# Designs tried in a protein design run: peptides against a protein of PDB entry 7SFY. Part 39

Target 1, 41 residues: chain A of PDB entry 7SFY
Amino acid sequence: ELFNLESRVEIEKSLTQMEDVLKALQMKLWEAESKLSFATC

## One batch from the design tools (peptide; made by RFdiffusion4, then SolubleMPNN)

Design b2_p17_4_s3
Fold by OpenDDE base, seed 3:
Structure b2_p17_4_s3 (fold): chain B 41 residues (1-41), chain C 41 residues (1-41), chain A 17 residues (1-17)
Amino acid sequence: as target 1 above (41 residues)
Amino acid sequence: as target 1 above (41 residues)
Amino acid sequence: RVQQLKDKLWELQKKIA
């Protein structure tokens, strides 16, 4: 496969997008688990 | 939204899949950039 | 291979976004 500036930029954009989704999921999980813990008090 | 055991398991499964894809993409980027660096020597 | 990764990401995003 070719790897040039355009390919690198596209891969980096995909990485950033995946990291954002991963962080969002982690935050949702944290919030849900925190709320559950609060409710059980 | 409801958050129960099933929802948590599904979110955690999605997180794991995202992490695996992210790692694979990072490795591909590293390999491509490394090969490019070697080629320019 | 990169396209498969993008497709997987898109599929996961549809479930949560």
Scores: peptide ipSAE 0.103, ipTM 0.517, DockQ to the pose 0.056
Fold by OpenDDE base, seed 2:
Structure b2_p17_4_s3 (fold): chain B 41 residues (1-41), chain C 41 residues (1-41), chain A 17 residues (1-17)
Amino acid sequence: as target 1 above (41 residues)
Amino acid sequence: as target 1 above (41 residues)
Amino acid sequence: RVQQLKDKLWELQKKIA
């Protein structure tokens, strides 16, 4: 494997995709927590 | 699907795994860039 | 190595996000 402009762009693209998924997971966590309700008396 | 402690823990575990992969990608990018050489005259 | 990271990303996406 040879490092060149194409491979650098591919790595940066993968990083961006992972950041997007991270944000999506964080939003899912936030949404789930915001909809959480507790039993009360 | 029901949100509970188990599902929250699972989401947080996935977030941690993604952060680890992100760091690995960033390290790969750094290593590749540090080893990069240019043709010169 | 990059492919393994992409595969891990794909697995995590399928799992929850």
Scores: peptide ipSAE 0.105, ipTM 0.522, DockQ to the pose 0.061; fails the geometry check
Fold by OpenDDE base, seed 4:
Structure b2_p17_4_s3 (fold): chain B 41 residues (1-41), chain C 41 residues (1-41), chain A 17 residues (1-17)
Amino acid sequence: as target 1 above (41 residues)
Amino acid sequence: as target 1 above (41 residues)
Amino acid sequence: RVQQLKDKLWELQKKIA
């Protein structure tokens, strides 16, 4: 595959988007676990 | 949505898979940049 | 390859987020 500025930008964009999704999922998990901990303590 | 053990496991599985994809993208970016650096030094 | 990874991300988003 040819790597140029366009390819690099595309990869970096994808990385950023994936990081955002990871954060969102982590937040959802945290919220659920927090509620569970509160309810079961 | 109902959160139970099954839901937690599903979220954690998704998180892990996304982390693996992130690593793959990072590796591809690194490889490309490494080759570029080597060729342009 | 990059597109495949993006597609996988999309599938994960649809499944859980």
Scores: peptide ipSAE 0.107, ipTM 0.524, DockQ to the pose 0.057
Fold by OpenDDE base, seed 1:
Structure b2_p17_4_s3 (fold): chain B 41 residues (1-41), chain C 41 residues (1-41), chain A 17 residues (1-17)
Amino acid sequence: as target 1 above (41 residues)
Amino acid sequence: as target 1 above (41 residues)
Amino acid sequence: RVQQLKDKLWELQKKIA
């Protein structure tokens, strides 16, 4: 791989996008499990 | 969304896959920047 | 929404990893 400023920026952009998706999935999991626990109490 | 055991397992599987890709990208970034810093010293 | 997130992951994997 050719590594320069452009490559570094591209990798960091992808990392940020994945972090956003991870947060969204974690929030959905938390919401679903919270609602389930509430409903089962 | 229908939430049951299957849905939870699917979400957790996706989270695991994303964590693996994140780790791979972070490792590539570290390796590239480490080599660059080494070469510039 | 979950499928959209999976699709985004797939796109990112194809692009870099």
Scores: peptide ipSAE 0.106, ipTM 0.525, DockQ to the pose 0.056

Design b2_p17_4_s4
Fold by OpenDDE base, seed 3:
Structure b2_p17_4_s4 (fold): chain B 41 residues (1-41), chain C 41 residues (1-41), chain A 17 residues (1-17)
Amino acid sequence: as target 1 above (41 residues)
Amino acid sequence: as target 1 above (41 residues)
Amino acid sequence: RVEELKKKLWELQEKIK
């Protein structure tokens, strides 16, 4: 298996997608934690 | 930038780390959502 | 690009700890 331009481009696309998923999960976590803060008594 | 073994290993390590962070965020989200179910008062 | 992502990843990991 050779690590060439094509391989690097595909891996970097995956990294970008993972970054986007991380942001989405952080937002979901914030939403859940925010609701928890309002619901706790 | 070189398309060599060292570059490949470094990128693959970053992907693995991102997967671990995704799992951690998913767990935190699950925990927060679970607590919401208990936070009813 | 990879180095920038590594930095962001490190920051995110620190927030999760």
Scores: peptide ipSAE 0.078, ipTM 0.455, DockQ to the pose 0.055
Fold by OpenDDE base, seed 1:
Structure b2_p17_4_s4 (fold): chain B 41 residues (1-41), chain C 41 residues (1-41), chain A 17 residues (1-17)
Amino acid sequence: as target 1 above (41 residues)
Amino acid sequence: as target 1 above (41 residues)
Amino acid sequence: RVEELKKKLWELQEKIK
């Protein structure tokens, strides 16, 4: 049970870090696509 | 960052890596939940 | 693509909680 709990906590930490990276990539993509659309208009 | 083909390819590569990690984490979660279920049944 | 992965990540977080 203790090992199961520790494993869940570690997975949750990894998922949180991945969410932060996803948010950063999402913002970069939005900014890049916005600039490209503006440059073509 | 200058958004060109190289930067887009790098972002897609990162997203693919994150998908692979998600699959690994899903398997670990399933294993943990399955073991818990088997232990209680 | 990013939004879909974000949703899957959120669902996994909720299962762990």
Scores: peptide ipSAE 0.089, ipTM 0.504, DockQ to the pose 0.351
Fold by OpenDDE base, seed 4:
Structure b2_p17_4_s4 (fold): chain B 41 residues (1-41), chain C 41 residues (1-41), chain A 17 residues (1-17)
Amino acid sequence: as target 1 above (41 residues)
Amino acid sequence: as target 1 above (41 residues)
Amino acid sequence: RVEELKKKLWELQEKIK
């Protein structure tokens, strides 16, 4: 694909979406690790 | 930043770095979820 | 390259839901 304004906008949208997924994964990881603290055995 | 070859290379580097972080988070999440299966209490 | 990342991203989003 030609590196033009449309390509840049699409890449920036993809980066933003990846950041959102990173945040979601970090939250899921935090939840899983938090539940491990309830392991009493 | 100017929309040129240098900017494209920098964006692609950022995308690659984010992909690496996504993989690391997926592995950490897998490890945490796997450990939850060992929760017997 | 970007399309492959978008595909993986979509798969990850679906897995998180």
Scores: peptide ipSAE 0.076, ipTM 0.454, DockQ to the pose 0.056
Fold by OpenDDE base, seed 2:
Structure b2_p17_4_s4 (fold): chain B 41 residues (1-41), chain C 41 residues (1-41), chain A 17 residues (1-17)
Amino acid sequence: as target 1 above (41 residues)
Amino acid sequence: as target 1 above (41 residues)
Amino acid sequence: RVEELKKKLWELQEKIK
């Protein structure tokens, strides 16, 4: 596989997408924990 | 959605998979960069 | 950037475990 500008851009796009997924998971975790705290405290 | 043990395990699985992908991407970047260095130096 | 994502991922894993 040729590593060129197109390949780099595609990798950067994938990394950005993964960052967005991580943020979404963080928010879901926060929401779950906050609701749990509300329910138990 | 109910946050329970099943939900937590599923999130952990997803996070582990994402970590593996991140490592793979890191290695690909390293390989490409090292080959580029070889070609240009 | 990959290392930053790995760090965030690790932190999330540790928080969930």
Scores: peptide ipSAE 0.085, ipTM 0.492, DockQ to the pose 0.314

Design b2_p17_5_s1 (from b2_p17_5, 8 letters changed)
Fold by OpenDDE base, seed 1:
Structure b2_p17_5_s1 (fold): chain B 41 residues (1-41), chain C 41 residues (1-41), chain A 17 residues (1-17)
Amino acid sequence: as target 1 above (41 residues)
Amino acid sequence: as target 1 above (41 residues)
Amino acid sequence: LERVKQLKAKLDALQSK
């Protein structure tokens, strides 16, 4: 397929969505790890 | 579901894969736009 | 974009857990 305005817009939307998911997962990971407890003596 | 080591590893792998795709798409977008020509007077 | 869609779907499923 030829690159045109429609294709560009679609790619940019996909990129934005992926970035949002990345940030969400990074935050979830941080939160989960922060709540992780270890057995203490 | 409880967060455990297996879940963490899976999330981190997914994050890495997404980052790779993001970078690839960003480069493709840049390349495509760089090759785009406009009618000139 | 097919790979992107597949990855997005997998990540969405993981995120929802």
Scores: peptide ipSAE 0.107, ipTM 0.523, DockQ to the pose 0.051
Fold by OpenDDE base, seed 2:
Structure b2_p17_5_s1 (fold): chain B 41 residues (1-41), chain C 41 residues (1-41), chain A 17 residues (1-17)
Amino acid sequence: as target 1 above (41 residues)
Amino acid sequence: as target 1 above (41 residues)
Amino acid sequence: LERVKQLKAKLDALQSK
């Protein structure tokens, strides 16, 4: 394993992509919970 | 789209999986940084 | 997510050195 600028950039891109997916999933969960709350009121 | 207990559980499992991958990537980055720091000392 | 931001900041710092 060689750490250099290329490796750093690639890791950063991967982390960013994962963060974006997490945010999307969190929003989907929030929306689902909100709809359920509304439906069960 | 139907929200129920099954759906919520599945979403939470996906989130957990993503968090685990993020942790793994974070550790890899930390290791790389540590090795570079050590090598450049 | 805060940790991710911290990691990005560290990466940027390394690039600047």
Scores: peptide ipSAE 0.106, ipTM 0.522, DockQ to the pose 0.087
Fold by OpenDDE base, seed 4:
Structure b2_p17_5_s1 (fold): chain B 41 residues (1-41), chain C 41 residues (1-41), chain A 17 residues (1-17)
Amino acid sequence: as target 1 above (41 residues)
Amino acid sequence: as target 1 above (41 residues)
Amino acid sequence: LERVKQLKAKLDALQSK
């Protein structure tokens, strides 16, 4: 692996993409918990 | 997709895994920035 | 390094939820 400006930019892009996925999963988790409560009440 | 306790647990596992990858990428980013400074000084 | 700080802050926010 080479560490330079191009690599830094690419890593930051990957981080941003993963943050977006994490946000999506958090929303799915909220929905799952909501439906769990709905199903058990 | 089904939203129940099993699904919640699986989503939480995925979130944890992605957090670990994000931490690794953050460390790589730090290293990349360090080497960029080294290469340009 | 500002972008790094921003990403770290966002990650911390995600982890704190």
Scores: peptide ipSAE 0.104, ipTM 0.538, DockQ to the pose 0.374
Fold by OpenDDE base, seed 5:
Structure b2_p17_5_s1 (fold): chain B 41 residues (1-41), chain C 41 residues (1-41), chain A 17 residues (1-17)
Amino acid sequence: as target 1 above (41 residues)
Amino acid sequence: as target 1 above (41 residues)
Amino acid sequence: LERVKQLKAKLDALQSK
C-alpha cells in the first residue's frame, strides 16, 4: 500500500493521541510521586 | 518531497519509540501507585 | 515529553520535504 497523504494524516493523528496519553501518564506519575514523597519519610 | 518508503520506515521507527516511552511511563506509574498504596493507609 | 517533542519534530521535518 502506497504511503499517501491520508496515511500520513492518520499517523499524525495517532501521534497526537499518543502525546496526549503520554502527558496524562506524566501528570499522573507526578501526582503519584508527589503523594508518595509527602506520605513517606 | 514525496512520502516514500524510507520516510514511512522512519515514522514507524518513531512510533515504536513513542510506544516504548508510553510503556515505560505506564510501568513507572504502576510502580509509583503501588508504592503509594503500600505507604499510605 | 522531550522525547515525544523530538519525534514530532523529526516527523514534521520529514513531511515538509
Scores: peptide ipSAE 0.115, ipTM 0.504, DockQ to the pose 0.035

Design b2_p17_5_s2 (from b2_p17_5, 9 letters changed)
Fold by OpenDDE base, seed 3:
Structure b2_p17_5_s2 (fold): chain B 41 residues (1-41), chain C 41 residues (1-41), chain A 17 residues (1-17)
Amino acid sequence: as target 1 above (41 residues)
Amino acid sequence: as target 1 above (41 residues)
Amino acid sequence: LERVTQLKKKLEELQSK
């Protein structure tokens, strides 16, 4: 396909969406790990 | 659901895959844009 | 594109848990 403005915009949109998901998952991971408690004696 | 080691590993694996895809898309975008030529008079 | 779609689907499933 020929790269044009439309293609660029579509790619940038996808990248932004992926970045948002990535950040959300990183937050979930951090939250889950920070709340993790260990058995103590 | 209960967070455990298995869940953490799966999340981290998914995050890594996301980063790889994101980097690949960013490279493709850069390559496409850097090769873009404009009509000149 | 197909790879991205599959990954997004998988991530959505993880997020919904």
Scores: peptide ipSAE 0.094, ipTM 0.518, DockQ to the pose 0.047
Fold by OpenDDE base, seed 1:
Structure b2_p17_5_s2 (fold): chain B 41 residues (1-41), chain C 41 residues (1-41), chain A 17 residues (1-17)
Amino acid sequence: as target 1 above (41 residues)
Amino acid sequence: as target 1 above (41 residues)
Amino acid sequence: LERVTQLKKKLEELQSK
């Protein structure tokens, strides 16, 4: 594939979006686990 | 909305895959840019 | 970028659950 300004910009956009998703999922996982409760008598 | 062991494992798997892709793309970007040459007289 | 797009889609689906 051609590497030019357009393709570089697109790759950078994709990287940024993926980083945002990673952060979101990590936070979601933390929140879910932090709310985990165990049944106790 | 469901959070259980199965969903947690799947999320962690996806996170790992995304991290691998991020690293790969970052390396590809670096390689492409490092090979970029400018026409000079 | 096809792999990236597919992965993003799967992750978005997981986020929406």
Scores: peptide ipSAE 0.101, ipTM 0.519, DockQ to the pose 0.051; fails the geometry check
Fold by OpenDDE base, seed 2:
Structure b2_p17_5_s2 (fold): chain B 41 residues (1-41), chain C 41 residues (1-41), chain A 17 residues (1-17)
Amino acid sequence: as target 1 above (41 residues)
Amino acid sequence: as target 1 above (41 residues)
Amino acid sequence: LERVTQLKKKLEELQSK
């Protein structure tokens, strides 16, 4: 389909949302691993 | 929920998949923008 | 992970257009 300004903006919005989710998941992973190391040591 | 090795692996898998999609979208955006600049110049 | 699944689906739809 056609690429235009609206399509670009929509793609960039989706990219930003995905990046935010990735960051959140990375933080949760870090927290879980930190607790695990704390508990096992 | 319990955090264990299996959960960690699952989270890391999901993160990797999302990163791959993110990269693909970034590439498509770049391609589209490149074509647009090519066509408009 | 529900949020991740929804986002993935939306992105796939966007890619197909």
Scores: peptide ipSAE 0.099, ipTM 0.521, DockQ to the pose 0.048
Fold by OpenDDE base, seed 5:
Structure b2_p17_5_s2 (fold): chain B 41 residues (1-41), chain C 41 residues (1-41), chain A 17 residues (1-17)
Amino acid sequence: as target 1 above (41 residues)
Amino acid sequence: as target 1 above (41 residues)
Amino acid sequence: LERVTQLKKKLEELQSK
């Protein structure tokens, strides 16, 4: 199939989903790192 | 611009970069979570 | 990474058509 508008839209959707996963991981990382700072033992 | 070969290559590069970042974040998350398990206080 | 791998696979499939 041609690399047409339909394909582009689908790729953009995929990229958006990847970005969402990236953001979620970044937030989880932040949360985990934040919890480590509370450890005083 | 047309969704041509040039655009496709650029998207692939972006996806690769995102994957690399995701891998790094996942590793960091794992490390952080692992450290939390050591906290016994 | 499983989700990302799936997305990459879909992208590759689209590009191969």
Scores: peptide ipSAE 0.115, ipTM 0.500, DockQ to the pose 0.035; fails the geometry check

Design b2_p17_5_s3 (from b2_p17_5, 9 letters changed)
Fold by OpenDDE base, seed 4:
Structure b2_p17_5_s3 (fold): chain B 41 residues (1-41), chain C 41 residues (1-41), chain A 17 residues (1-17)
Amino acid sequence: as target 1 above (41 residues)
Amino acid sequence: as target 1 above (41 residues)
Amino acid sequence: LERVTQLKKKLDELQAK
């Protein structure tokens, strides 16, 4: 497999998409944990 | 939707998997760019 | 790309609960 500009662009697009999903998941986890901590007080 | 321990564990597992894939993609990109920079020297 | 798609699918499933 030959690496070219097209391959690099596709990898970078995938990385960006995954980073966005990671941020969303982290926010969901934080929200849930925040509610739980509030409920235990 | 009720958040519980099971939901939190599933989210954390997904986060870990995505982080591993991100690291792998970053390594692939670095390898390709390293070879290109070496070839231009 | 397939891995990203599958991870997105899992995320959507979790959000649907």
Scores: peptide ipSAE 0.104, ipTM 0.527, DockQ to the pose 0.044
Fold by OpenDDE base, seed 1:
Structure b2_p17_5_s3 (fold): chain B 41 residues (1-41), chain C 41 residues (1-41), chain A 17 residues (1-17)
Amino acid sequence: as target 1 above (41 residues)
Amino acid sequence: as target 1 above (41 residues)
Amino acid sequence: LERVTQLKKKLDELQAK
């Protein structure tokens, strides 16, 4: 199907969801690394 | 098992993969929008 | 978002150990 307004909105929604998950995972990683540092320092 | 160096590397790899997919989708969106603009301009 | 879901699942499994 050709690109249209609905397709654009759907793609942007998916991108936002991925960014949110990415942000959450980055925060989890930061916490894990911080705890590791705390335990080993 | 607790968080360790191997776990960190694995998580960072996953994050990088997600970022790559996100970047690819953003490029696809840009191309689609550019083509739409071209067709409607 | 299947790829994202898969990656999150793997991370969750890793963190559960």
Scores: peptide ipSAE 0.113, ipTM 0.525, DockQ to the pose 0.041; fails the geometry check
Fold by OpenDDE base, seed 2:
Structure b2_p17_5_s3 (fold): chain B 41 residues (1-41), chain C 41 residues (1-41), chain A 17 residues (1-17)
Amino acid sequence: as target 1 above (41 residues)
Amino acid sequence: as target 1 above (41 residues)
Amino acid sequence: LERVTQLKKKLDELQAK
């Protein structure tokens, strides 16, 4: 079995990185929607 | 600006897909840790 | 998403061993 403490730490770091990207994308989406004029909706 | 309703829907779909993968990874991480023997920690 | 898919694959492989 290759799964050990090092593997766990690496996976958790990757998950955190993905969460950061998701939050950034959600914020960008909100900003884009905030700039979008009603006429273009 | 090309951002419109179609763009928003597409972005939200992508975000949802990423969130689904994140949740799956988090669950699998938990399961893997649950199976991991103390001796290999 | 490609990176995310690759991470899932690696996790599955680690879990299987």
Scores: peptide ipSAE 0.110, ipTM 0.523, DockQ to the pose 0.042
Fold by OpenDDE base, seed 3:
Structure b2_p17_5_s3 (fold): chain B 41 residues (1-41), chain C 41 residues (1-41), chain A 17 residues (1-17)
Amino acid sequence: as target 1 above (41 residues)
Amino acid sequence: as target 1 above (41 residues)
Amino acid sequence: LERVTQLKKKLDELQAK
């Protein structure tokens, strides 16, 4: 079994998906932290 | 381009790093969201 | 993460050969 084009493509797809999740989590974290600093009283 | 051992090693490192960051962000998000439940105002 | 873990496992196997 060899590391070929197909394997590379699959890994790159996974990396892209992970990056998307990472970005989503970063944004959610930012939102949550922003709410913590939000004062209404 | 070559799909050799070096390429595989680099991809593996990237996957590991992203996984670690994702886990960290998931925990931070959970903590932040948990703190929001203590909001009084 | 599960899929990525499986891919990493396969990658490790390839590197071991």
Scores: peptide ipSAE 0.123, ipTM 0.497, DockQ to the pose 0.045

Design b2_p17_5_s4 (from b2_p17_5, 7 letters changed)
Fold by OpenDDE base, seed 2:
Structure b2_p17_5_s4 (fold): chain B 41 residues (1-41), chain C 41 residues (1-41), chain A 17 residues (1-17)
Amino acid sequence: as target 1 above (41 residues)
Amino acid sequence: as target 1 above (41 residues)
Amino acid sequence: LDRVRQLKAKLDALQAK
């Protein structure tokens, strides 16, 4: 395993992509919870 | 889109899976940092 | 998200060395 600038950049890109997915999932969860709350009121 | 217990569970599973990947990446980074530190000492 | 930010910070710190 070789760690250099290229490796760091790739890892950072992967982390960014994962963060985007996490945000999307969290928003979906929030949206679903909000709808459920509304529906059960 | 239908939100129920099943949907919530699936979302949480996905989030957990991503958390596991993040932990793995964190460990890889730590390992690389440790090796570099050792090599440059 | 906080964890992701922490990882990015670690990457940046490593590059600075």
Scores: peptide ipSAE 0.119, ipTM 0.517, DockQ to the pose 0.112
Fold by OpenDDE base, seed 3:
Structure b2_p17_5_s4 (fold): chain B 41 residues (1-41), chain C 41 residues (1-41), chain A 17 residues (1-17)
Amino acid sequence: as target 1 above (41 residues)
Amino acid sequence: as target 1 above (41 residues)
Amino acid sequence: LDRVRQLKAKLDALQAK
């Protein structure tokens, strides 16, 4: 649909989802980098 | 103001920028995990 | 996240008009 309330709501929902994904990736990155800091041998 | 083409374009531009950040984080995560999977000793 | 929050704020501002 065109430029209506429904479209705006859907875009806002997408932005929220992207934020959630970013948070998840940041946490995973932290975990990975934390492991790298430990000597494995 | 009313939701019009100009507003939509600006929102989509913002979404694109968020996507770029997401991709950057994904790349960093890939790099970190790749290093973890590779034996360093 | 800071950049994302800034972009969200811009979106909110646009929707408020």
Scores: peptide ipSAE 0.121, ipTM 0.505, DockQ to the pose 0.033; fails the geometry check
Fold by OpenDDE base, seed 1:
Structure b2_p17_5_s4 (fold): chain B 41 residues (1-41), chain C 41 residues (1-41), chain A 17 residues (1-17)
Amino acid sequence: as target 1 above (41 residues)
Amino acid sequence: as target 1 above (41 residues)
Amino acid sequence: LDRVRQLKAKLDALQAK
C-alpha cells in the first residue's frame, strides 16, 4: 500500500488511541499498586 | 478481579508491547513523511 | 496496522477486567 493522506490519518488516529490506552493502563497500575496493603508488625 | 502479581506482570508486558509498537509507528510515520515530495516551482 | 489493532484489542480486554 502506498502512503497517502488517508493512511497518515489512520496511523495518527491509531497512535492516539494507543497512547490513551497506555495512559489508562499506567494509571490503573499505579492505582492498584497504591491500594495494596502489606502485613505490618 | 483482584489485582495480584500475575495481573501486574501481564499489564506491564502489555504496556511494553504497546510502547514498542508506538515507537515503531512513529518512526514509520516520520520516515514516510520525510520521503514525500512536493511539486516545486 | 493489523498488529496494532490486535494489540489494541488485547489491551482493551485487559483493561475491561
Scores: peptide ipSAE 0.117, ipTM 0.526, DockQ to the pose 0.050
Fold by OpenDDE base, seed 4:
Structure b2_p17_5_s4 (fold): chain B 41 residues (1-41), chain C 41 residues (1-41), chain A 17 residues (1-17)
Amino acid sequence: as target 1 above (41 residues)
Amino acid sequence: as target 1 above (41 residues)
Amino acid sequence: LDRVRQLKAKLDALQAK
């Protein structure tokens, strides 16, 4: 693999994609916690 | 999909895996920046 | 690297819940 400006840009694009996944997981986690409370009440 | 305690645990496992990828990307980014400086000097 | 640090902080916050 070669590390240069193009590689840096590509890595940052991957980081952005991962951020989107993290946001989705945050929402799923919130929903899971909500349903857990619902199921145990 | 069903949201419960098991789902929450699975989500957190996925988050841990993503943390490992982020660590790898940190290192790659550092290396890319280093090589960019090298290539432009 | 601030981007990665921010993501790590968010990840840590999620794990702390």
Scores: peptide ipSAE 0.120, ipTM 0.543, DockQ to the pose 0.251

